# Peptides against a protein of PDB entry 3C2G: the designs that were tried, part 121

Target 1, 209 residues: chain A of PDB entry 3C2G
Amino acid sequence: IRTFDLLGLLLHDSDAIDGFVRSDGVGAITTVVQYPNNDLIRAGCKLLLQVSDAKALAKTPLENILPFLLRLIEIHPDDEVIYSGTGFLSNVVAHKQHVKDIAIRSNAIFLLHTIISKYPRLDELTDAPKRNRVCEIICNCLRTLNNFLMMWIPTPNGETKTAGPNEKQQVCKFIEIDILKKLMSCLSCEGMDTPGLLELRSTILRSFI

## One batch from the design tools (peptide; made by RFdiffusion4, then SolubleMPNN)

Design b2_p24_3_s3 (from b2_p24_3, 19 letters changed)
Fold by OpenDDE base, seed 2:
Structure b2_p24_3_s3 (fold): chain B 209 residues (1-209), chain A 24 residues (1-24)
Amino acid sequence: as target 1 above (209 residues)
Amino acid sequence: FIKAVEEADEEARRRQLELLKERA
């Protein structure tokens, strides 16, 4: 626990973060979070989130890391783990087709739906910190989904990957009314990037037109 | 505002679901 906190304090510099990632720091964290200690898992996942935007991740093989993290998020009921894990996922898939493909093959789309479905509507949450955390989780999920959907939207250059039938079916679950309501509820949260959420909504809706 | 957007999204969803059913 203290070690990850110390590492987090040392990783204020982008070069230090990149150095950590190049030294297989992500693999080291994933090894540590395999131990059944909730505090250690929380700290490790938070550290993953902190390094999730590192440029060095583009060169890091994630074939073993992503499936493990996705499984961890699937089985772990802890909001802090889910927050950090979905945050990590959303950042690592951004602009990285190979990473998107790994995540999709690892059932990420279905997992994102499961996560969003698990949480109550934000208006039902009276505790502001809890509400904000749940909002952030939902936003992480939707941002990740947006990154997947963008692969299947025709670009002006005509290069479009086609979603497989299973992926299409999984994506169709996101047009469920309860999911759309949860997306809308996030727009009412203070401190949220409302324009960004509207873009996500637009992409989701356009994917079904 | 939020309610109006929710209603618009529900209507859009209904239309999209109908279009998907017609294409399937």
Scores: peptide ipSAE 0.000, ipTM 0.299, DockQ to the pose 0.019
Fold by OpenDDE base, seed 3:
Structure b2_p24_3_s3 (fold): chain B 209 residues (1-209), chain A 24 residues (1-24)
Amino acid sequence: as target 1 above (209 residues)
Amino acid sequence: FIKAVEEADEEARRRQLELLKERA
């Protein structure tokens, strides 16, 4: 715990973060969070989130790391772990096709739906810190989904990748009424990335037309 | 811990397969 907090303080610039990532820092964190200590897992996942936008991640093999993290956030009860893990996922897949492919093969689309489905409607949450954290988790999931869907949207000048039948079926779950209501509730939250959520809504609509 | 993650993953895959069978 204290070691990860200290590392988080030291990794305050992009060069230090890139140096850490190039030194297999993500693999090191992933090894440490395999211990059954919730405080250690929380601190490790928070550190993963802090380095999740590092440029060096484009050259990091994630085939062993990403599936592990996906399984962790599927089962872990702590919202802070889920927040950090979904934040890491959303950042690491951004602009990296090979990472998107690893995530999808590792059942990420279904997992995103599972996570969103786990939480109540935001209007049922009276505790503001809890409501905000849940909103952030849902937004991380939806942003990740948007990054996946963008691969399959036809561009005017090119053949797009076609989603497999399983991926199509999993994507269809996001137009369920309960999921749409949660998306709409996130749009009403103060301080949220409203433009990003509106983009996702547009992407969803385009994916089903 | 690793074993518990593996067991949870196997259960999730099983549930997914059941849902696919119900829709076929």
Scores: peptide ipSAE 0.009, ipTM 0.443, DockQ to the pose 0.016
Fold by OpenDDE base, seed 1:
Parts: C-alpha cells; sequence; structure tokens
Structure b2_p24_3_s3 (fold): chain B 209 residues (1-209), chain A 24 residues (1-24)
C-alpha cells in the first residue's frame, strides 16, 4: 500500500511513468492485486489508472493483464476498484486496435453493460460523492464502448471492421431504455465529460441507424 | 430508438434544471 502511494506520488512525470511501464510495472501491480487485500487492490488499481495513458503501454503485452483486470472489476464490489479499472480499460483501448480486440474477446462489452446495470439510477443517489463516483464509472464504461463502436463506423479515409454477431448482440443491450437513461443522466453530474457523452450518443446513433 | 434517446435527453435536461434549482 505505502509503496503504491509513494509510486503514485513519484509518477507525476510522463518519463517516470513510461520508465515504470517499460520495467513491467503493470505486470508487477497485477501480481500484487491478486492478494485478497482490499486496500492493496484499491491502491494497485489506482496506480494502474495513473499509468493507463502511458506511451510505453502501447508496447506492453496486455493479453494476460486485460482479462485479469476485467475479471477483477467483474467480481470486486469496491467502487474505487471499479472506477480505476474501468478508467484503465477506457484509456488502454483508446487508439489501440489490438487492445480493443483483446478486450472484446474477453467479453468487455458484456461486462460494461453489467457494470452499468449494477448501479441504481443517478437520481436515486442522494449522496453527492457516491453519485459522482457512480457517474464516473458509467462514463468510463460508456467511453470504452464508444471506442469499440468507432471501429465499426465507416470513416471517409479507411475500411471499417464489421462487428461479429456476438458483439452486435452485446452492443444492442446498450440501446435499452434503462441504459440510455443512465447515459443521459450522467450529463446532470458536475464535471462530467459532456462532449465525450455527446460523442458517444452520436456514435450509438450512427451504429444503429 | 431515436425516440428513446430523445426521451433520455429530456430527462437529463430536467435533472440538470433540478440540480440548478437546488443550488440556487
Amino acid sequence: as target 1 above (209 residues)
Amino acid sequence: FIKAVEEADEEARRRQLELLKERA
């Protein structure tokens, strides 16, 4: 725990973060978070989030790391772990087709739906810190979904991939009214990435029209 | 689908307005 906190304090510099990632720091964290200690898991996942946008992560093999993290956030009840894990997922799949493919093969789309479905409506949450954290989790999930959907939308400059039948079925769950309400309710939360949510809405519309 | 998105947008706008009223 203290080591991860110290690392979190030291890893404010992009070169230090890249150095940590190049030294298999992500693998080290994933090894440590296998211990059944909630504080350790929380600290480790927070550190993963902090390094999730590192350039060196593009060269890191994630074939074993991503499935493990996805399973961790699936089974772990801690909102801080889910927040950090979904944030990590959102960042690592961004602009990385190979990482998107690993995540999708690991049932990430279904997991994102499960996570969003787990939480009550934001308007039912009276505690502002809890509401904001839940909103951030939902936004992380939806941002990750947006990254997946964008692969299947034709761009003027390139060939698009086609979603498989399983992926299409999983994506169709996000057009459920309850999911859409949760998506749009995030716009009511202060400090949310409103442009990102609007982009996702546009992406969803383009995917289903 | 489009109607459901529009309804969700309207609900979100209503919630934003309520939050603004609570702060005022």
Scores: peptide ipSAE 0.013, ipTM 0.388, DockQ to the pose 0.034
Fold by OpenDDE base, seed 5:
Structure b2_p24_3_s3 (fold): chain B 209 residues (1-209), chain A 24 residues (1-24)
Amino acid sequence: as target 1 above (209 residues)
Amino acid sequence: FIKAVEEADEEARRRQLELLKERA
């Protein structure tokens, strides 16, 4: 536990983070979070989030890591783990087609919907820290979804990857009114990436029109 | 779909205004 916290404090610059990732640091973290210790899981997932934007991740095999993380956030009830895990996912899939494909094959789209669906409306949360954390989780999920949807938007050159029928069906669940309400409720939270949420809204509209 | 997005957007705007009022 203390070691992960210390490591997280030391990984404050991009070169150190990249060095850690090149040394299979992500694999090391994922090994540690397999132990049934909530504190270790929380600390490890937080560290994953901290390194999730590392350039070296583009060269890191994630075929074993992503399915494991997705399963972890599916079964673990801790909002801190879900926050860190969804944050990692959102960052790691960004601009990486191969990583998006791994996540999608690992049922990520459905999982994102499940995560958003399990949380109450933000207006029902009176505790500000809890409300903000839930909002951040929803935003992470939606950012990840945006990254997936962008693959299926027609380019001006007419080249479009087509979503499979299962993926399309799973994506269609995000047009449910309750999901849309949760998306829009996040725009009311302070400190949120409002531009990113607006981009997602635009992407959703373009995907279904 | 468009209507549902618009309705959700209006609800979000209402909530944002309520939050601003609570701070004031």
Scores: peptide ipSAE 0.011, ipTM 0.346, DockQ to the pose 0.034; fails the geometry check

Design b2_p24_3_s4 (from b2_p24_3, 16 letters changed)
Fold by OpenDDE base, seed 3:
Structure b2_p24_3_s4 (fold): chain B 209 residues (1-209), chain A 24 residues (1-24)
Amino acid sequence: as target 1 above (209 residues)
Amino acid sequence: FIDEVEKAEEEAREKQLKELKELS
């Protein structure tokens, strides 16, 4: 725990972060968080989030890391683990087609739906810190989903990847009324990435036309 | 820990398969 906190303080610049990632720092964290200690898992996932935008990740094989992280998020009810893990996922899939494919093969779309489904509506949360954290988690999930959906939107030249039948069915779950109500509740939260949520709304609508 | 992860993953897959059957 203290080691991860110290490491997070030392990894304050992009060169240090890239150095850590090139030294298999992400693999080291994923090895350590296999211990059944909630505080260690929280600290490790937080550190993963801190390095998730590293340029060196583009050269890091995530085939062994992403499936493990997705399983970790799935089994942990901890908001801090879910926040950090979904934040990591959102950042690593951004602009990286091969990473999106790994995440999708690892059941990421269904996991995102499961996470959103577990949380109450934001208007039902009276505790502001809890409400804000839940909002951030939902936004991480939605940003990740948006990145997946963008693969299947036709380009101006008419070229597009086709989603498989399983992926299409998993995506269809995000238009369920209870999910849509939760999405709409996020749009009313102060300090949210409202442009990102509006983009997702547009992307969802375009994916079903 | 690994056994618990595998169990949770299997339960999630079974739940997904059930939901898929309900939508078909």
Scores: peptide ipSAE 0.009, ipTM 0.432, DockQ to the pose 0.017
Fold by OpenDDE base, seed 2:
Structure b2_p24_3_s4 (fold): chain B 209 residues (1-209), chain A 24 residues (1-24)
Amino acid sequence: as target 1 above (209 residues)
Amino acid sequence: FIDEVEKAEEEAREKQLKELKELS
């Protein structure tokens, strides 16, 4: 725990973060968080989030890391772990087709739906810190989903990947009325990336129309 | 799908309007 906190303090600039990532720091964290200690898992996932936008991650093999992280956030009921894990996922899949493919093959779309489905509507949360954290988690899930869906939207250059039948079926679950209501409840939260949700809405509409 | 989104948006707007009226 203290080690991850100290590492987090040392990773204060982009060069330090990139250096850590190049030294297999992400793999080191994922090895440590395999121990059944909730505080260690929280600290490790928080550190993963801190390095999740590192440029060096584009060169880091994530084939073993992503499936592990996805399983971790699937089985842990801890909001801080889920927040950090979904934040990591959303950042690492951004603009990286190969990482998106790994995540999708690892059932990420279904997991995102499961996460959103498990949380109550934001209007049912009276505790502001809890509500804000849940909002952030849902936003991370939605940003990740948007990044996946964009792969299947035709680009002006005519290069489009087609979603497989399983992926299409998993995406169709996000049009469930209860999911849509949760998404809309997020739009009412102060400090939310409203543009990002509107972008997702546009992407969903373009994917089904 | 469009109809479901529009319905969810309308429900959200109605709720926000109700909350605003309760605060005023």
Scores: peptide ipSAE 0.005, ipTM 0.276, DockQ to the pose 0.026; fails the geometry check
Fold by OpenDDE base, seed 5:
Structure b2_p24_3_s4 (fold): chain B 209 residues (1-209), chain A 24 residues (1-24)
Amino acid sequence: as target 1 above (209 residues)
Amino acid sequence: FIDEVEKAEEEAREKQLKELKELS
């Protein structure tokens, strides 16, 4: 635990982060968080989030890492783990087709829906720290969904990937009224990535028309 | 024999993870 916290403090610049990632640091964290200890899992997932935008991740095999992380988020009820894990997922799938494909094959779309669905409406949360954390989690999920949907939007040249039937069905769950209400609630939260949420809204509209 | 080796490797991995926890 203390080692992960210390390591997180040392990884403050892009070169150090890239060095850590090139040294299989993500694999090392993933190995350590297999130990069934909540504090260790929290610390490890937080560290994953800290390195999730590293350029070196584009060259890192994630075939074993992503399925494990997705399963960890699925079974772990801890908001801090879910926050860090969904944040990591959102960052690593950005602009990386191969990583998106791994996540989708690992049932990520359904998991994102499950995560959003399990949280109460933000207006029902009176505790500001809890409300903000839940909003951040929902935003991470929605940003990840946006990254998936972008693969299936027709390009100006008329080329588009087609979602499989199962993926289409899973994506259709995000137009549920309860999901849309949560999206709208996130848009009203202070300090949120409002531009990113508006982009998602646009992407959803383009995907379902 | 293979199953026993796999089990021993898993137990060794679990022990290493425990040691890593103690260092963390």
Scores: peptide ipSAE 0.000, ipTM 0.360, DockQ to the pose 0.017; fails the geometry check
Fold by OpenDDE base, seed 4:
Structure b2_p24_3_s4 (fold): chain B 209 residues (1-209), chain A 24 residues (1-24)
Amino acid sequence: as target 1 above (209 residues)
Amino acid sequence: FIDEVEKAEEEAREKQLKELKELS
């Protein structure tokens, strides 16, 4: 825990973060968070989130990391773990087709739906910090989903991957009324990127037309 | 005797957890 806190303090610039990632820092964190310690897992996932935008991650093999992280998020009820993990996921899949493919093969779409489904409606959350954290989690999930959906949207150049039948079925769950209501509730959250959420909504809806 | 063993096991677990927290 103290080591992760110290690392988090040192990894404040992009060059240091890239250096850490190039030194297999993500693998090191993933190894450490295998221990059944909630505080350690929380600290490790937070550090993962901090390095999740690193350019060096494009060269980092995530085949062993992503499935583990997805499982970690699945089994942990901790909002901080889920926040950090979904944040990491959303960032690492961005603009990286191979990472998207790993995540999808690791049942990420279903997991994202499960996460969103487990949380109450934001209007039922009276505690503002909790509500904001839940909103951020939902946004991370939806951003990740958007990144997946973008693979299957026809580009003007005609090169589109087709979602498999299972992926299509999993994606269809996101048009459930309860999911849509949660998405809409996120648009009312203070400090949220409303334009980004509207884009996500548009992409989601277009994927079903 | 069982209570002493369980206590020793718990103390050992707590020690390991503490060491892990210090390394983490």
Scores: peptide ipSAE 0.005, ipTM 0.322, DockQ to the pose 0.013; fails the geometry check

Design b2_p24_4_s2 (from b2_p24_4, 11 letters changed)
Fold by OpenDDE base, seed 5:
Parts: structure tokens; sequence; C-alpha cells
Structure b2_p24_4_s2 (fold): chain B 209 residues (1-209), chain A 24 residues (1-24)
């Protein structure tokens, strides 16, 4: 735990973060969080989030790491783990088609829906820190979904990838009114990327046109 | 599909209504 905290303090420099990632730092963290210690898992996932936007991740094989993390988020009910894990996911899939493919094959779309569905509406949460954390989690999930959907919209060159029938069906669940209400609730949260959430809404709807 | 479009349009209306109510 202390080691991860110390490492987190040192990893404020982009070059240091890249160096850590190039040295298989992500693999090292995922190895450590396999131990059934909640504090260790929280600290490890937080560190993953801190390095999740590193340029070096584009060259890091995530075939074993990403499925493991997705499973960890699925089975661990801890908000801090889910926050960090979904944050990591949203960042690592950004602008990286091969990582998006790994995530989708690892049932990420379904997992995102499951996470959002399990949390109550934000207006039902009276504790401000809890409400903010849940909002951040939902935003991470929705941002990740947007990154997936963007693969299936036509490019200016007229070329587009086609989503499989299972993926399309899973995406359809995000237009349920309950999910949309939760999306709307996030728009009222301070510090949230409102334009990004509106973009996601548009992307979801356009996926059915 | 036409059915999916109709469903999306319905949800869009519901979403917009919710937005309207939230802004009042």
Amino acid sequence: as target 1 above (209 residues)
Amino acid sequence: SSRLREAAEEQDRDFDEHLRLSLE
C-alpha cells in the first residue's frame, strides 16, 4: 500500500509515467492486485488510473491485463476500485483500436451497462462524496462506450467497421430510459464533461439511424 | 433498422422531456 502511494507521488511527470509503463509497470500492478486485500486492490487500481493515459500504453500488450481488470471490476463491489478501473478503461481505449477490440471481446460493453444499472439514481444519494464518485463512475462508463461506438460510425472516407449483432444488442440497452436518466443526472454534476456526455447521447442515437 | 430508429427516437423524446423537467 505505501509503495503504491509513494510511486503515485513520483509519477507526476509524463516521462516517469512512460518509463514505468515501458518497464511493465501495469503488469506489475495487476500481479499485485491478485492478492485478496481490499486496500491493496484500491491502491493498485488507483495507480493504474494514474498511468492510464501514458503514451507508452499504445505499445503495451494488454491482452492479458485488460480482461483481468474487467473481471476485477465485475466482481469487486468497491466504488474506488470501480472508479479507478473504469477510468483506466476509458483512457486506455481512447484512440487505440486494438485495445478497443480486446475490451469488446472481454465483454466490456455488457460490464459497463451492468455497472451503470447497479448504481442508484444520483438524486437518491444524499452523501455528496458518494454521489460525486458514482457520477464519475457512470461518466467513465459512458465515455468508454462512446469510444466503442465511434468505431462504428462512418469516417469521412466512407469506411466504417461494423459492430457484431451481439454488440449491437448490448448497445441497445443503453437507450433504456433508466440509463438515459442516469446520464442526465450526471449532466448536473460539477466538474463533469457535459459536452462529452451530450456527444455520447448523440452517438448512441446515431448508432440506430 | 426502422424499429431501432423508432425506439431511439422515442427514447430521445423521453430524454428531452426529462431534460426539460430538470431545467424547470
Scores: peptide ipSAE 0.013, ipTM 0.407, DockQ to the pose 0.027
Fold by OpenDDE base, seed 4:
Structure b2_p24_4_s2 (fold): chain B 209 residues (1-209), chain A 24 residues (1-24)
Amino acid sequence: as target 1 above (209 residues)
Amino acid sequence: SSRLREAAEEQDRDFDEHLRLSLE
């Protein structure tokens, strides 16, 4: 735990983060968080989040990392783990088709839906820190979803990946009224990535409804 | 460009209204 904390303190510089990632730091974290220690898992996932936007990740194989992380998020009810994990996922899939594919094959769409669905409405959360964290989690999930949806939208150049039947069904879950309500609730939260959420809303409305 | 943006904004408003009505 202290080691991850120390790493988190040291990895505030983008070059240091890239160096860590190039040295298979992400793999090292995922190895460490395999131990059944919740504090270690939390710290490790937080560190993953901290390095998740590193440029060096573009060259990092994530085939083994993403499935593991997704499973970790699935089995841990810890909001901090879920926050960090979904944040990591959101960042690593951004603008990286191969990473999106890995995530989707690893049942990310369903998982994200499940995560969103399990949380209560934001207005039912009276504790502001909890509400904010939940909102951030939902935002991470929705941003990730937007990245996936963009794969299936026809582009002017005709390059469109067709969603399989399973993926279509999973995507349809995100247009359920409950999910849409949560999207709207997140849009009403201050300090959220409103542009990203608005983009998702637009994507859903124009391409999936 | 402006008309497309206006149309998009209208669609968003319509959706928001639909959602609002569904939430009542």
Scores: peptide ipSAE 0.020, ipTM 0.502, DockQ to the pose 0.065
Fold by OpenDDE base, seed 3:
Structure b2_p24_4_s2 (fold): chain B 209 residues (1-209), chain A 24 residues (1-24)
Amino acid sequence: as target 1 above (209 residues)
Amino acid sequence: SSRLREAAEEQDRDFDEHLRLSLE
């Protein structure tokens, strides 16, 4: 735990972060967070988030790491873990088709739906810090989902991969009434990615309905 | 094209209406 805290303090430089990632730092963290210690899991996931936009991740195999982290998020009822994990996911899938494919095959779309479904409407959350954290989690989910949907948007010059029927069904769950109500409840929250929500809306409407 | 833009705008309006109805 103290080691992760120290690493978090030292990894404010992009070159240092890249160096950590190149030295299999992500793999090391994922190994450590396998131990059933909540503080360790929180610290490890936070560190993952801190390095999640590193350029060196493009060369890091995530075939085993990403499914593990998705499962960790699924089973661990901790907002800090979910925040860090969804933040990590959103960053690592950005502009990386291979990573998107791994995440989707690992049921990431359904997981994002599950995460949103588990939280109450934001207007029902009276604690401002809790509400803000939930908003951030939902924003991470939206960003991730938008990144996935981009794969299936036809580009003028590119062969567009078509979403499979299962993926399409999972995506359509985000326009269900209960989910829409929850997403709309976020619009009044400070820090909500309203453009991201609108992008999601437009993409689903144009490509999946 | 102007036609594609118009179609996209129509779709956005339809979604907004759907969203409105879903929130009532």
Scores: peptide ipSAE 0.017, ipTM 0.462, DockQ to the pose 0.032
Fold by OpenDDE base, seed 1:
Structure b2_p24_4_s2 (fold): chain B 209 residues (1-209), chain A 24 residues (1-24)
Amino acid sequence: as target 1 above (209 residues)
Amino acid sequence: SSRLREAAEEQDRDFDEHLRLSLE
């Protein structure tokens, strides 16, 4: 825990972060968080989030790391772990087709739906810190979904992939009324990534309408 | 281009209305 805290303090520089990632720092964290210590898992996942936008991740094999992280998020009820993990996922899949493919093959779409479905409506949460954290988690999930959906939408400048039947079915769950209500509730939260949510709305429209 | 934009804006309005109705 103290080591991760120290690393978190040291990894404010992009070159230091890249150096850590190039030295298999992500793999090291994933090894450490296999121990059944909630504080260690929380600290490790937070550190993962901190390095999740590193350029060096584009050259890091994530075939074993992503499935492990997805499973970790699935089995841990800790909001901080889920927040960090979904944040990591959202960042690492951004602009990386190969990473998106790994995540999708690892049942990420279903997991995202499960996470969103787990939490109550934000308007039912009276505790502001809890509400904000839940909102951030849902936003991370929806941002990740947006990244997936973007692959299947034709753009003027590029070829689009076609989603498989299983992926299409899983994506269709995100137009369920409960999910739409939660999306709408996120828009009402102060300090949220409103542009990102609006982008997702646009992506959903292009995907389903 | 203008017609496509208008169609997109209409779709956005329809989607927003759907969301509104889902919250009632």
Scores: peptide ipSAE 0.011, ipTM 0.380, DockQ to the pose 0.032

Design b2_p24_4_s3 (from b2_p24_4, 13 letters changed)
Fold by OpenDDE base, seed 3:
Structure b2_p24_4_s3 (fold): chain B 209 residues (1-209), chain A 24 residues (1-24)
Amino acid sequence: as target 1 above (209 residues)
Amino acid sequence: SSRLRKAREEQAKDIDEHLELAAK
């Protein structure tokens, strides 16, 4: 815990973050958070989030990291872990086809659906900090999903990858009535990524049905 | 099935309309 806190203090600028990532810092974090300590896991995931937009990550193999992180998110019902993990995921998949593929193969689409589905309706959350955190998590999920969908959107000038049948099925779960009701409840949240939500739905309806 | 797809499409359209209204 203290080690991650110290690292967080040291990694205050982009150069330091890139240096940490180049030194396999992400791998080091993932190794440490394998220890069954919730505080350590929280701190580690937070640190992952802090370095998730580092330029050096483009050169970092994530084949072992992403499946591990997704598993952490899956098994830890901790808002901070989920927030950090989904934040990391959303950042690392941005503009990186290879990383998207790794995440998708690791059942990320289904996991994101599960995350959104398990949280209560935002309009039922009276605690503002909790509501805001959940809203942020959902926004991370939406951003990630939209990034995934971009892989399969036909472009006029290029070979478009076709979504596999499983991926298509998983994507289509986000237009089911129950999840939509949940997502609609998010529209009242001030921090909600409403454009991202609309984009997700529009893309699914146009390209996946 | 073609029927299930159509039903989902219709449901999705309805929900999209609701979301668009709610987003205004």
Scores: peptide ipSAE 0.027, ipTM 0.609, DockQ to the pose 0.027
Fold by OpenDDE base, seed 4:
Structure b2_p24_4_s3 (fold): chain B 209 residues (1-209), chain A 24 residues (1-24)
Amino acid sequence: as target 1 above (209 residues)
Amino acid sequence: SSRLRKAREEQAKDIDEHLELAAK
């Protein structure tokens, strides 16, 4: 645990991070966090987040890593794990169609919905640190979702992939009244990605129904 | 579908208004 923290501190520049990633650091972390230790998992996911924007990730196979991480997020109610994991996810899917595909195939859309849905309304969270963390998680989810949706948004050039029926259904869940009420509760939180929320909703309404 | 879209838009009208207000 402390080792991951230390490593994270050492990975303070992009070159070091890239070096770590090139050395299969992401794989190493995912191997370590396979062991049932919550603190280790938390630390490992945090480290993943720290390296999640590394350019070297473009050359890193994520076919095994990403499904594992998604499952990890799914089964761990720990906000720090979820924060780090969704942060990692949001970063690695950005501008990477193949990574988006891996995530989507691994039920990421539904997972993100579940993550958002499981939390209380933000306005009901009295603990500010908790509320802020949850807000950040939701922001990560929104960013990820919007990145996913970009795959299916009709471009002027007409060459867009169509979302499968299941994906479409999962996407449409984000415009249901219950989830929208939940998301609306986020608006009171400082730091909420309101533009991202609006984008998500707009995109779904325009392109998915 | 256009019908579904309309229904969803109507259903969430109040929410949209809140979102718009928050975006300002």
Scores: peptide ipSAE 0.026, ipTM 0.610, DockQ to the pose 0.029
Fold by OpenDDE base, seed 5:
Structure b2_p24_4_s3 (fold): chain B 209 residues (1-209), chain A 24 residues (1-24)
Amino acid sequence: as target 1 above (209 residues)
Amino acid sequence: SSRLRKAREEQAKDIDEHLELAAK
C-alpha cells in the first residue's frame, strides 16, 4: 500500500510515467492486485488510473491486463475500484481500435450496463461525496461507450465496421426504459457529462436500431 | 425501415430534444 502511494506521488511527470510503463509497471500492478486485500486493490487501481494516459501504453500489450481489470470491476462492489477501473478503461480505449476490440471481446459493453444499472438514481443520493463519485463513474462509462460506438458509426466517406449481432444487442440495452430512467437521473448532477449522454443515446438511435 | 422503426426513431428524437433542453 505504501509503495503504491509512493509511486503515485512520484508519477507526476510524463517521462516518469512512461518509464514506469515501459518497465512493465502496469503488469506489476495487475500482479499485485491479485491478492485479496481491498486496500491494495484500491491503491493499485488508482495507480492504474494515474498511468492510463501514458504514451508508452500504445506499445504495451493489454490482452491479459484488460480482461483482468474488467473482471476485477465486475466482482468488486467498491466505488473506488470501479471509479479507477472505468477511468483506466476509458483512457486506454480512446483512439485505439485494437484496445477497443479487446475490451468488447471481454464483454465490456454489458459490464458497463451492469455498472450503471446497479447504482441508485443520482437524485436519490443525499450524500454529496457519494453522489459525485457515482456521477464520475457513470461519466467514465459513457465516455467508454461512446468510444466503442465510434467504431461502428457509418461515415459517408469511409468503410465502417459493422457491429456483430451480440454487440448490437448489448448496445441496444442502453435505450431500454429502466436504464433510461437511471441515466435521466444524472441530468441533475452538476458534474455529469450531459453531452456524452446525449451522444450515446443519439448514436444508438441513429445507427443501431 | 419498418413503420415501427420509424415510430421508435421519432419517439427517440423527441426524447433527445427534451434531454437537450434539460441539459441547457
Scores: peptide ipSAE 0.024, ipTM 0.559, DockQ to the pose 0.028
Fold by OpenDDE base, seed 1:
Structure b2_p24_4_s3 (fold): chain B 209 residues (1-209), chain A 24 residues (1-24)
Amino acid sequence: as target 1 above (209 residues)
Amino acid sequence: SSRLRKAREEQAKDIDEHLELAAK
């Protein structure tokens, strides 16, 4: 825990972060967080988030790392773990088709739906810190989902990959009535990525129904 | 399109309208 905290405090320089990533730092973190210690898992995931925008990640194989992280998020009902994990996911899939494919094959779409569905309505959360954290998690989910959907949106300049039947089914779950109620509650939250939410909606309605 | 697909499209449209109203 202390090591991760210290490392997080020191890795404010882009070159240092890249150096850490090039030295398989992400793999090292994922190895450490395999131990059943919640504090260690929280600290490790936070550190992952801190390095998730590193340029060196573009050259880092994520085939083993990303499925592990997704599983970790799935089994740990911890807001800090989920926040850090979804933040990491959203950053690493950005502009990286290969990474998106890994995430999707690892059931990321369904997982993100599960995360949103399990949280209470934001407008019912009276604790401001909790509400804000949940809001941030939802924003991470939305950003990730929008990044996934972009792969399947027809572009004027050429043929795009078509979503498989399973992926299409999972995407369409985001326009069901129960999830709609949750998403509507998000619109009232300060700091919510409302444009991202509307983008998700519009994309599904235009291309997936 | 099948009746089921039409029903789904109608549902999606309804959801869109609700979200637009909520965003105002």
Scores: peptide ipSAE 0.025, ipTM 0.578, DockQ to the pose 0.025; fails the geometry check

